Peptides against a protein of PDB entry 5HOI. Designs and how they scored, part 332

Target 1, 351 residues: chain A of PDB entry 5HOI
Amino acid sequence: FRYMPFSPAGTPFGFTDRRYLTMNEVGYVSTVKNSEQYSITVSFFDVGRFREYHFEDLFGYDLCFLNEKGTLFGQSKTGQIQYRPHDSIHSNWTKIIPLQAGERITSVAATPVRVIVGTSLGYFRSFNQFGVPFAVEKTSPIVALTAQNYRVFSVHYSQFHGLSYSLSELGTSSKRYYKRECPLPMSLPNINSDMKKDANLDYYNFNPMGIKSLFFSSYGDPCIFGSDNTLLLLSKWRSPEESKWLPILDSNMEIWKMSGGKETTDIHVWPLALAYDTLNCILVKGKHIWPEFPLPLPSEMEIRMPVFVKSKLLEENKAILNKKNEIGADTEAEEGEEDKEIQIPVSMAAE

## One batch from the design tools (peptide; made by RFdiffusion4, then SolubleMPNN)

Design b1_p29_8_s4 (from b1_p29_8, 15 letters changed)
Fold by OpenDDE base, seed 5:
Formats: structure tokens, C-alpha cells, sequence
Structure b1_p29_8_s4 (fold): chain B 351 residues (1-351), chain A 29 residues (1-29)
């Protein structure tokens, strides 16, 4: 097993000279190989709010995190990180993270108020937005990070225990845990079934965990999108005993429905963010499960109600029907149609 | 205060929307 650098919705080079370092609802960061150097471009979906910018990368940044205020870059092997504000008013800063022999930065995250660095040895390093260190904590090996404001969602890997997650708040004086290295019920990529396609092998070599992205929802709930193309959301995380991972979208099932019930092997969902009740994503058409160049326009996909909520609706509707029957409305209940799967109306997004 | 709408409130809003859609269908039938 090899710890690979992870960035949210990052893509492999494949057979190309270019890839996306990261993408989310704000924009996308691309890198192009130019002989011994790289050219990095930071692009935005809202072109009115931010101007696209580029720079020459002599370090070979392989980690990236984009937010509304700036971009954090990292080099997994050297330990170099760079923060670049989108606004020219604030200066760029660079820092070297001390790494032990064989240690790698595996993920980086940045908010307007915090910078986080996670490593293959489980060093969790926190900084302010100016690169001033707060603390170093030793955790299980970190494989992925995301952050929103003061909150951090971290994914950990153990050879013995598989995937775990933590949810923490990085105050000024202390780190608070809401969840600490709890089991993450995400399926790992199945090497035997899925790796029969060369494109899947290329992606597996880039991202062995199959975590396509992780983010916080607009409501501040941790979300993860794995290799099974299911969006998981952590519900009730403020109450440690009540916290549950909810499968809020099966994107394969949604693509199947959008195709009119046809098996579609050439359309893939690439997750960006969860905004309210919609998954912001790229619909990828082609051989690769990841977006190529140029980047298609983002699409929105309505999240599904969790199964337990559907069951509760069924129980409530059954209770309403039973109450109507008690009120003596002689509507001939034709007995026969008990097993009708509630066809969730596909809200056709009308014109 | 950014009133962080909980997932529970989002679920509640979606439940209300689905009930309205089912009531609409029953009126069109």
C-alpha cells in the first residue's frame, strides 16, 4: 500500500500532460507539465467574482485546496506548502513542513481562518491563514482532509482497521472533537471486479481509497463521495451517540433514471459540492470516470431522501389513510396494489 | 448568527415538498 496525495475531486494525469489538482463549487485548479516545471491555473466558475490566474510551479505541487479566499498548494514529498490569496491585497506565503524519512503530506485543507496539513504518519498540523502554527497532533495516518470555517473533516487509514474519520473544531486555544477516529462505513475500491478496465486501474493507482471528494455541505455537514458513487452525509454529528452516515444520493441510480432506465457505462458523476438539497457535480461523458479538458459546465443533481424518511412518509400516509377510512368515506379501496414501489417522481427540471 | 439549518430541517422541508407533490398528483387524478 502507498499513501498517495489526495485533493478533493483531483484527477490523475493518465496519458496526458495535464490534470485537475482540485475542484469544488468555487472553481478548479489545473496543472500542466512543461518539461521540468509545471504551469498551474486557478479558474473560477463565477468569472465575475474572481479573475483566473496562473503561475509557474518549480516544485511540482501535487496537493491543492481551493476556497473563496485563496488556494493552498502542497508538495507531498518535500513538505512545501504555499498559500495564494485570490485577492492581490494579501501576500502569498510559503512554508516547509518538516517531514520524517518516508513521511508524505497526504492532504491539505484551507479555510479563510485555518490551514491544515495531514501526513502519512498521522501528523495533523494546524496553522492560521498566515501560516503561523497552532499545534501538531499525532493521529492515525491521514488520507484525506477538508475544512469549513473552523471545522475539519479528516479521513484516516489503518492497515488493521480500514477507514476512520474525525470531525473537529479548531478554536484559538484548543481542538474540540465531535467525532474522533470513528469507523467510516465507506466501501473501498474492489480491485478484483473494478480493475478489469484499464481506466479504473489508472484511477486506483492515483487514488487507492477511491475517495472522489469530501466536503462540507452548505449546512456544515460532512460529506464523502466514494468509489461506489454514493454520496454519504454525516447526520446529527453534534450528538456523538446519534450521529449516522446517510446515503443521500446513489448517483449510479440517478444516471440510470436520467437515461430512461438504460444501462449507461459512459456517463459518470464527478462530485463538487452539496449546496442545500442539490449535488453540484460534473457529468462526465467518456471512457474515464473523471473530467478531462476542457471542464464541462457543472450540473445539479437533487439528493434523495434517506430510506428511513421514505419509510416514515409511508407510515404517515398509511396513518392518514387509516384515519380517512375511520371517518366513513365509502371509497371502494381496490385491495390489490399493495406492492407498488412509490415511484419517487423524478422532478423533471422543466425549462 | 448563520442559523445552520440542520439536516433534520432539510429533511423536514423535503418531506413537506413530497407531501405537496403527492397531494398535487391526487388532484390531477
Amino acid sequence: as target 1 above (351 residues)
Amino acid sequence: ELTFVSLEELIKKRLEKLKEEEEKKKKEE
Scores: peptide ipSAE 0.000, ipTM 0.251, DockQ to the pose 0.056
Fold by OpenDDE base, seed 2:
Structure b1_p29_8_s4 (fold): chain B 351 residues (1-351), chain A 29 residues (1-29)
Amino acid sequence: as target 1 above (351 residues)
Amino acid sequence: ELTFVSLEELIKKRLEKLKEEEEKKKKEE
């Protein structure tokens, strides 16, 4: 198993010279290969609040985290990190994270008040926004990080125990755990079923955990979006005994509803953020499950608990169609069974 | 006062609405 650098909603290069390093509700960071160099562009969805900027990257940054105050960059192999404020008031800073032989930075996160670095050996390093270190903690191997204010959501991987998660608060004096290396009920990518398409193999090689993104909701709840395209939200995390993962959106089922019950293989949800009751996302059209260039405009998808099972709705609609065909039996037209649009009830399509 | 409905309350309300719609459909069939 190889630990790969993870950034929220990051995309592979594929067969192109360009990719997204990260994207969220604030904006998107792209990198383009220019011979032996990279050109990085930091773009914003609110163009009135922030001006797009670019710079030459001589280090080949493969880790990124964007927030409302700045962008954190990291190089997984060298241990170099750079923080770039969006404003000109604060200076850029660079630091080298000491790495052991074979250790990699696997994920980075930044808030207006904290910088976090996670590694393949489970070193959790915390800094303030100016790059002043607080502490180093040894955890299980870190595969993904996100942070909001003082809170950190970390995903861990063990060869023996699979995926786990932690939720912690980085105070001034100490780290508090709300959850510490608890089991994460997320399915890993199924190599045998999903890898029939070359595009899925390319994505698996880029992201073997299948974590498309992780973020905090607008209410400060940890969210994760896996390879199954289900949005999981951690509810009641302040009460450790009552805390549970809620599947608040099955995006495959929502795409199926939006298509009028057609099996669409060419539309994909790419998660950005959860704002109130809506998933901010990119609707990707085409062969690849990730957005290409130019970036499509963000879309909003209302969160819906998967109360209805797709298979049951298909059976019910087939039963309704069969009853209609029994009543209409006097007209001889053997029009082929395959193309009958499943009438999704108007109440499911109008929301 | 903007009563910040918690995300959990929004999810609960949505689940209740979906159940009521399912029960309504079962009564109309």
Scores: peptide ipSAE 0.000, ipTM 0.269, DockQ to the pose 0.049
Fold by OpenDDE base, seed 3:
Structure b1_p29_8_s4 (fold): chain B 351 residues (1-351), chain A 29 residues (1-29)
Amino acid sequence: as target 1 above (351 residues)
Amino acid sequence: ELTFVSLEELIKKRLEKLKEEEEKKKKEE
């Protein structure tokens, strides 16, 4: 297994000279390879709020996190990080994270008040927004990070135990855990079945965990979007005994519904953020499961619990049809109970 | 406009198509 640098909704270069380092509800960060250097552009969806800016990257930043106040960059191999406020009033700062032999920065996150660095050896490093260090903690190997305000959602990997997660709050004096290295019920990419397409192999080599993105919802709930294209939300995380992962959207099912039940192999959901009851996403059309250039406009998808597994419904209905054909009885189709769209009450996210 | 089709209608259409494919295979044997 190889630890790769992870950034939320980051894309591979593929066969191009350009990729997205990260994207979310605020905007998108792109990098273009120019010989031995890179040109980075920070773009915003709200063009009235922030001005697009660019700079030359001599370090080859492969990690990025965008928030409403600035952009954090990182170089996975050298340990260099840079924070760039969007406002020119605040100064940029650069720091080198000390790395051991073979250690990599695997993920970075930044909020207006915290900077977090996670490594392949499980070093969790916390800083304030000015790059002043708070603490270094040793955890299981970190593969992904996101943060909102003082809260950090971290994903960990063990070869023996698979994926785990932590949810912590980085106060002024101490780190509080709400969850500490608990099992994460996410499916890993299946190398044997899914890798039959070259494009899937390229993506797997870029992101072996298949985590397309992770973020906090607008309500402050940890969200993760895996290779199965299911959005998981951590509900009731304040109550350790009641906390559960909810599959709040099967994006493959939603695309299938939207297409009128056509097997569309060329439309993909690329997650950005969860705002209230809507997933902000890019609808990707093409060979690659990730957005190309130029970036399409964001779309909104209403969250819906997959109450019904498509395969089970098809098997059950096939069994019912076979039974009807054997009995030869035109038994009137009992009016199947209307698909009561179980609207997840918005109240379940707020508790 | 991508019109939301009910899950029931989608399942029904898929089952009809599977039935047609099975009937076609039985005619080719």
Scores: peptide ipSAE 0.014, ipTM 0.320, DockQ to the pose 0.054
Fold by OpenDDE base, seed 1:
Structure b1_p29_8_s4 (fold): chain B 351 residues (1-351), chain A 29 residues (1-29)
Amino acid sequence: as target 1 above (351 residues)
Amino acid sequence: ELTFVSLEELIKKRLEKLKEEEEKKKKEE
């Protein structure tokens, strides 16, 4: 297993000279390979609030995190990080993270108040927005990070224990854990089933955990979107004993509904953010499961608990049809009240 | 336009298609 640099909704180069380093609700960061250099562009969805900017990257940044105040860049091998505020009032800063032999930066996150660096050896490094260090903690190997305000959602991987997660708050004086290396009930990519397409192999080599993105919801709940295209939300994380992962969207089911029940193998959901009861996403059309250039406009998908697995619904309806054919009776099957799509009340996300 | 079809109509259409595929297989055997 190789620890790869992870950025939220980052895309591989594939066979192109371009990729997205990261994207979310704020915007998208792209990099273009120009011989031995890279040109990075930071683009925003709200063009009225922020102006697109670009710069030459001599370091080959392969990690990125975008927020409303700035962009954090990282180089996984060298340990270099750069923070670039969107506002010209604040200066850019660069720092080298000391790495041990074979250690890589695996993920970076930034909020207006915190910068976080996670590594393949489980070093969790915290800084303020000016690059002043707070602490270094050793955890299980970090594979993904996101942060909102003072809160950090970290995903860890152990060859012995699989995926785990932590939820922490980085106060001024101390780190508080709400969750510490708890099991993460996310399926890893199935190499045998998914890799029949070369495009899936390229993506797996880029992102072997299959984590397309992770973010905090608008309500401050940790969200993760895996290779199964299911959006998981951590509910009741303030109550450690009551906390659970909720599958709040099966995007494959939603695409299947939207397509009129056709098996569309050419439409994919690429997650950006969860805003209230809607997943902000890119609807990708084509062979690749990730967006290409130019970036399509974001779309919104309503979150719904996948009460019905498509396979179970098909099996149950086959069984009902077979029973109707055996009994020969036009018994109007009473539409049992169970077919009501249980909308997750917006209130369940906020608790 | 991606028209939302009812889940029931989607299931019905898919079951019809599965029946057609099963009938096609039975005619090719």
Scores: peptide ipSAE 0.015, ipTM 0.279, DockQ to the pose 0.053; fails the geometry check

## One batch from the design tools (peptide; made by RFdiffusion4, then SolubleMPNN)

Design b1_p30_1_s1 (from b1_p30_1, 15 letters changed)
Fold by OpenDDE base, seed 5:
Structure b1_p30_1_s1 (fold): chain B 351 residues (1-351), chain A 30 residues (1-30)
Amino acid sequence: as target 1 above (351 residues)
Amino acid sequence: SDELFEKVKKSLEEKKKAREELKELLEELE
């Protein structure tokens, strides 16, 4: 087994000189090989809010995380990381993460307030948005990270235990665990069945865990989208005894229904984010399960939620939108988001 | 097939539109 650098919704080069380093609801980061150098472009879906920018990458960044305030880059082998704010007002910073012999950065995440680095030896390193270190913790080997505000969703791998996950909050004084290295009920790619298509082998070599993306929902629930094209949401994570993974979308089944029950082996969903009751995604056509260039416009795929949950979510969305409009640009108000968890009833997974 | 892809894409666009129309109707009722 080889630890590979993971970024949310990152794509392989394949037979091309270009790939997406990461993509989400904010935008997409691409890199193009130019001899020994790379040209990186940070593009946004909301072109009115953000200006596209590019730079020459002399390090060969293979890790990326995009948020609303900036982009974090990492080089898995050298340990170099760079944070680039989208706004020119804030300075870029660079840091070298000390790596042991054979250690790799496997994933990076950034929020407006935290930077997280995970490694193949299970070093979890936390920083503020300015690259000031908080802590170094030893965990099981980290294979994927995402973060929202102060919360971190980490995926771990052990040869003995398979996939596990942690959910933690990175306060100013301490790390709190909601979940710590709990079993992750996600199917790994089946080498024998899936490898019959060359494109699946190329993707497996790029991402052997088959984690297409992981993100927090708009409600702050951890989400993961695996090789089985099922969106899993962690429900009741605030209550450790009640916490469960919910299969809230089978994207293959939804494509099959929309096709009229025809074979759709050339139609793929590429996950970006979960916005309320819709998976923001790229609908991909062709042999490759990942988007090529140019990037198509995002599509919205409705998740299976109760109509009653949908109405309540629409009310909560209005309340969030109204709060965002009343809070002028400059107040970092700690919005005490009322801890309203998405309760998906088990009966709806059966329709 | 290209036809199936466009059919799926159109179905997603139609569902999006229906969801936006439902949202607007709910906004008018408040």
Scores: peptide ipSAE 0.514, ipTM 0.882, DockQ to the pose 0.517
Fold by OpenDDE base, seed 2:
Structure b1_p30_1_s1 (fold): chain B 351 residues (1-351), chain A 30 residues (1-30)
Amino acid sequence: as target 1 above (351 residues)
Amino acid sequence: SDELFEKVKKSLEEKKKAREELKELLEELE
């Protein structure tokens, strides 16, 4: 087993000189190999909101994380990271992460307020958006990271225990755990069954965990999309004893239904984000399970969760909060009530 | 393969449109 650099929805080079470093709902980052150099392009789906930009990469960045404010790059072997704001008003910054012999940066994440670096030795390093360090924590080996605002979803790997996950909040003074190295019920790629096609072997060599992407939903729930093409959502994560992974979409089954029950071995879902009740994804045609160039327009797949209940409960909770605010209840209680987990009634989860 | 891909793509586009139309109708009723 080798720890490989992971980026959300990143693609291998395959037989080409180009790949996607990462993609999500904001856009996609591509790299093209030009002799000993790379040309990186940061592209956006909303071309009116953001201007596409490119730069020459002399370091060979193999890690990337895109958010609404900037792009984080990393080099897994050298420990170099670079943050590039999308807005030219804000300065780029670079940092070298100290790595031990054989240590690799395995994943990076960035929000508008935090930068996170995870390593193959399980060093979890946190920074602010300006690259000022907060803390270094030693965990199990980190294989994937994503972050939203102050929250971090980390995936860990142990040869003895398999996959685990953590969910943490990176406040100003301390790290809070909602979940700490709990078992992750995700299937690893089966080398013997799935590797009969050269394209699957190339992808396995690029990403041996088979994690196509991980993200937070629009509701702030951790999501993971594995090699089985099932979208898992972590429900009730604020309640450690009630928290569970929900298989909210089997993308293979949804493609199969839409085909009219025909063989769909050349149709693949590439996950980008979960927005409300829909998986934003790239529908991929061909032998490769990942998108080629040019990138197709994103598609939306409806999830099976009774998300209409979660949206209504959010609207009802907002309406209750707005009514409380009109009644002149003290302002100190408001910051604590917005973060209440919406309990979906058990009766609605069975439809 | 090509016809199946276009069928799946079209089905996703039709479902998206139906969700958008339903959302607009619900927003007009509030």
Scores: peptide ipSAE 0.515, ipTM 0.883, DockQ to the pose 0.443
Fold by OpenDDE base, seed 1:
Structure b1_p30_1_s1 (fold): chain B 351 residues (1-351), chain A 30 residues (1-30)
Amino acid sequence: as target 1 above (351 residues)
Amino acid sequence: SDELFEKVKKSLEEKKKAREELKELLEELE
């Protein structure tokens, strides 16, 4: 086993000079080899909101994380990171992460307020959006990171325990754990069954964990999409004893249904994000399980969990809060009420 | 096959459209 640099929905070079460093609901970052240099392009799905930009990469960035405010780049071997705001108002910054002998940056994440770096030795490093360090923590080896606002979803690997996950909040003064190195019930890629196709071997060498992507949903729930093409959502994460992973979408089953029950070995789902009740994804055609160039337009795939209950209950709770505020009831709405986990009725989880 | 891919793609596009139309109808009823 080797620790490989992970970025959400990143693709291998394969036999090409180009790959996607990362992609999500905001856009996609591509890199092209040009002799000893790379040209990086940051592209957006909403071309009206954001302007595409490019730059020369002299470092060979192999880690990337895209958000609505900027792009974080990392070089797994050298420890160099760069943050590039999408706007021209904020300056780019570069930093070198100190690495031990044989240590690699395995994943990076960035929100508008936090930058996170995870390593193969389990160093978890947190920064603000300007690269000012907050803390360094030693955890189990980090293989993947994502973040939303102040929350971080980390995936860890141990040779003895397999995959685990943590969910933490990076406040101003301290790190809080909601989950700390709990077992992750995700299947690892099966080398013997899947490697009969050369295309699967190339992807396995790029991503030995088979984690195609991980993200937070629009409701702030941790999501992971593995090699089995199942979308897992962490439900009830605020309640440690009630927390569970929900298989909210089998993308192979959904493709099979839409095909009319035919063999669909050349049709693949590439995950981008979970927006409400839909997986935003790229529908991929061909031998490779990842998108090629040019990138197809994103598709939306319905999840089985009726997230309509979460949106309606959020709207109803907002409407109740607004009505309470209009009635002049000095009920200190504890800031914690907006963050109450919406319980999905058990009856709707059975469809 | 190309035909199966286009069938799956079209099915996703039709479902998206139906969801958008349903959302608009629900927003008009509130």
Scores: peptide ipSAE 0.513, ipTM 0.882, DockQ to the pose 0.505
Fold by OpenDDE base, seed 4:
Structure b1_p30_1_s1 (fold): chain B 351 residues (1-351), chain A 30 residues (1-30)
Amino acid sequence: as target 1 above (351 residues)
Amino acid sequence: SDELFEKVKKSLEEKKKAREELKELLEELE
């Protein structure tokens, strides 16, 4: 097994000189190999809100995380990280993460308030948005990270225990765990069955965990999209005893239904984000399970939420819309996150 | 196939439109 650099929805080069470093609901980051250099482009889906920018990469960044305020880059082997705000008013910063012999940065994440670096030796490093370090923690080997606000969803791998996950909150003074290295019920890629196609082998060599993406939902629930093309959502994570992974979307089954029950081996879902009751994704056509260039427009795929969650989500959407309409006035109202736990009802197991 | 891809794509677009229309109707009722 080899630890590979992971970025959410990142794509391999394949037979091309270009790939996506990452993509999500905000946009997509591409890199093009030009001789010994790379040209990085940060593109956005909302072209009215953000301006596309590019720069020359002399380091060969192989890790990326995009958020609404900036882009974090990382080089897995050298330990170099760079944060680039989208707004030119804010300065870029660069740091070198100290790595041991053979250690790799395996994943990076950034929010408007936190930067997180995970390594193949399980070093979890936290920083603020200006790169000021908070802590270094030793965990199981980190294979993937995502973050939203102060919350971090980390995926760990052990040769003995397989995949595990942690959910933590990075306060100013302490790290709180909601979940700490709990078993992750995600299937690993099956080398023997799936590797008969060269395209699947290329993707496996790029991402041996088969984690296409991980993100937080618009409601702050950890989501993961594996090689089985199933979207898993962590429900009731605030209630340790009630917390469970819900298979809220089988994308292969949904494509199969929309096709009219035909074979769809050349149609793939590439996950971006979960917005309310829809998976934002790229619908991919062809042999490769990942999008090529140019990037198609995102599609929205409905998730199978229990009916009782739709009503709560409608009430929470009302509350968010009402809050957005009230925040049209200049007051820094402390967003008291009313910690309204979305209780996803048990009934999804029976339909 | 190309036809299956376009069929799936169209089905997603039609569902999106139906959700947007439903959202607008709900916003008008508030």
Scores: peptide ipSAE 0.515, ipTM 0.883, DockQ to the pose 0.557

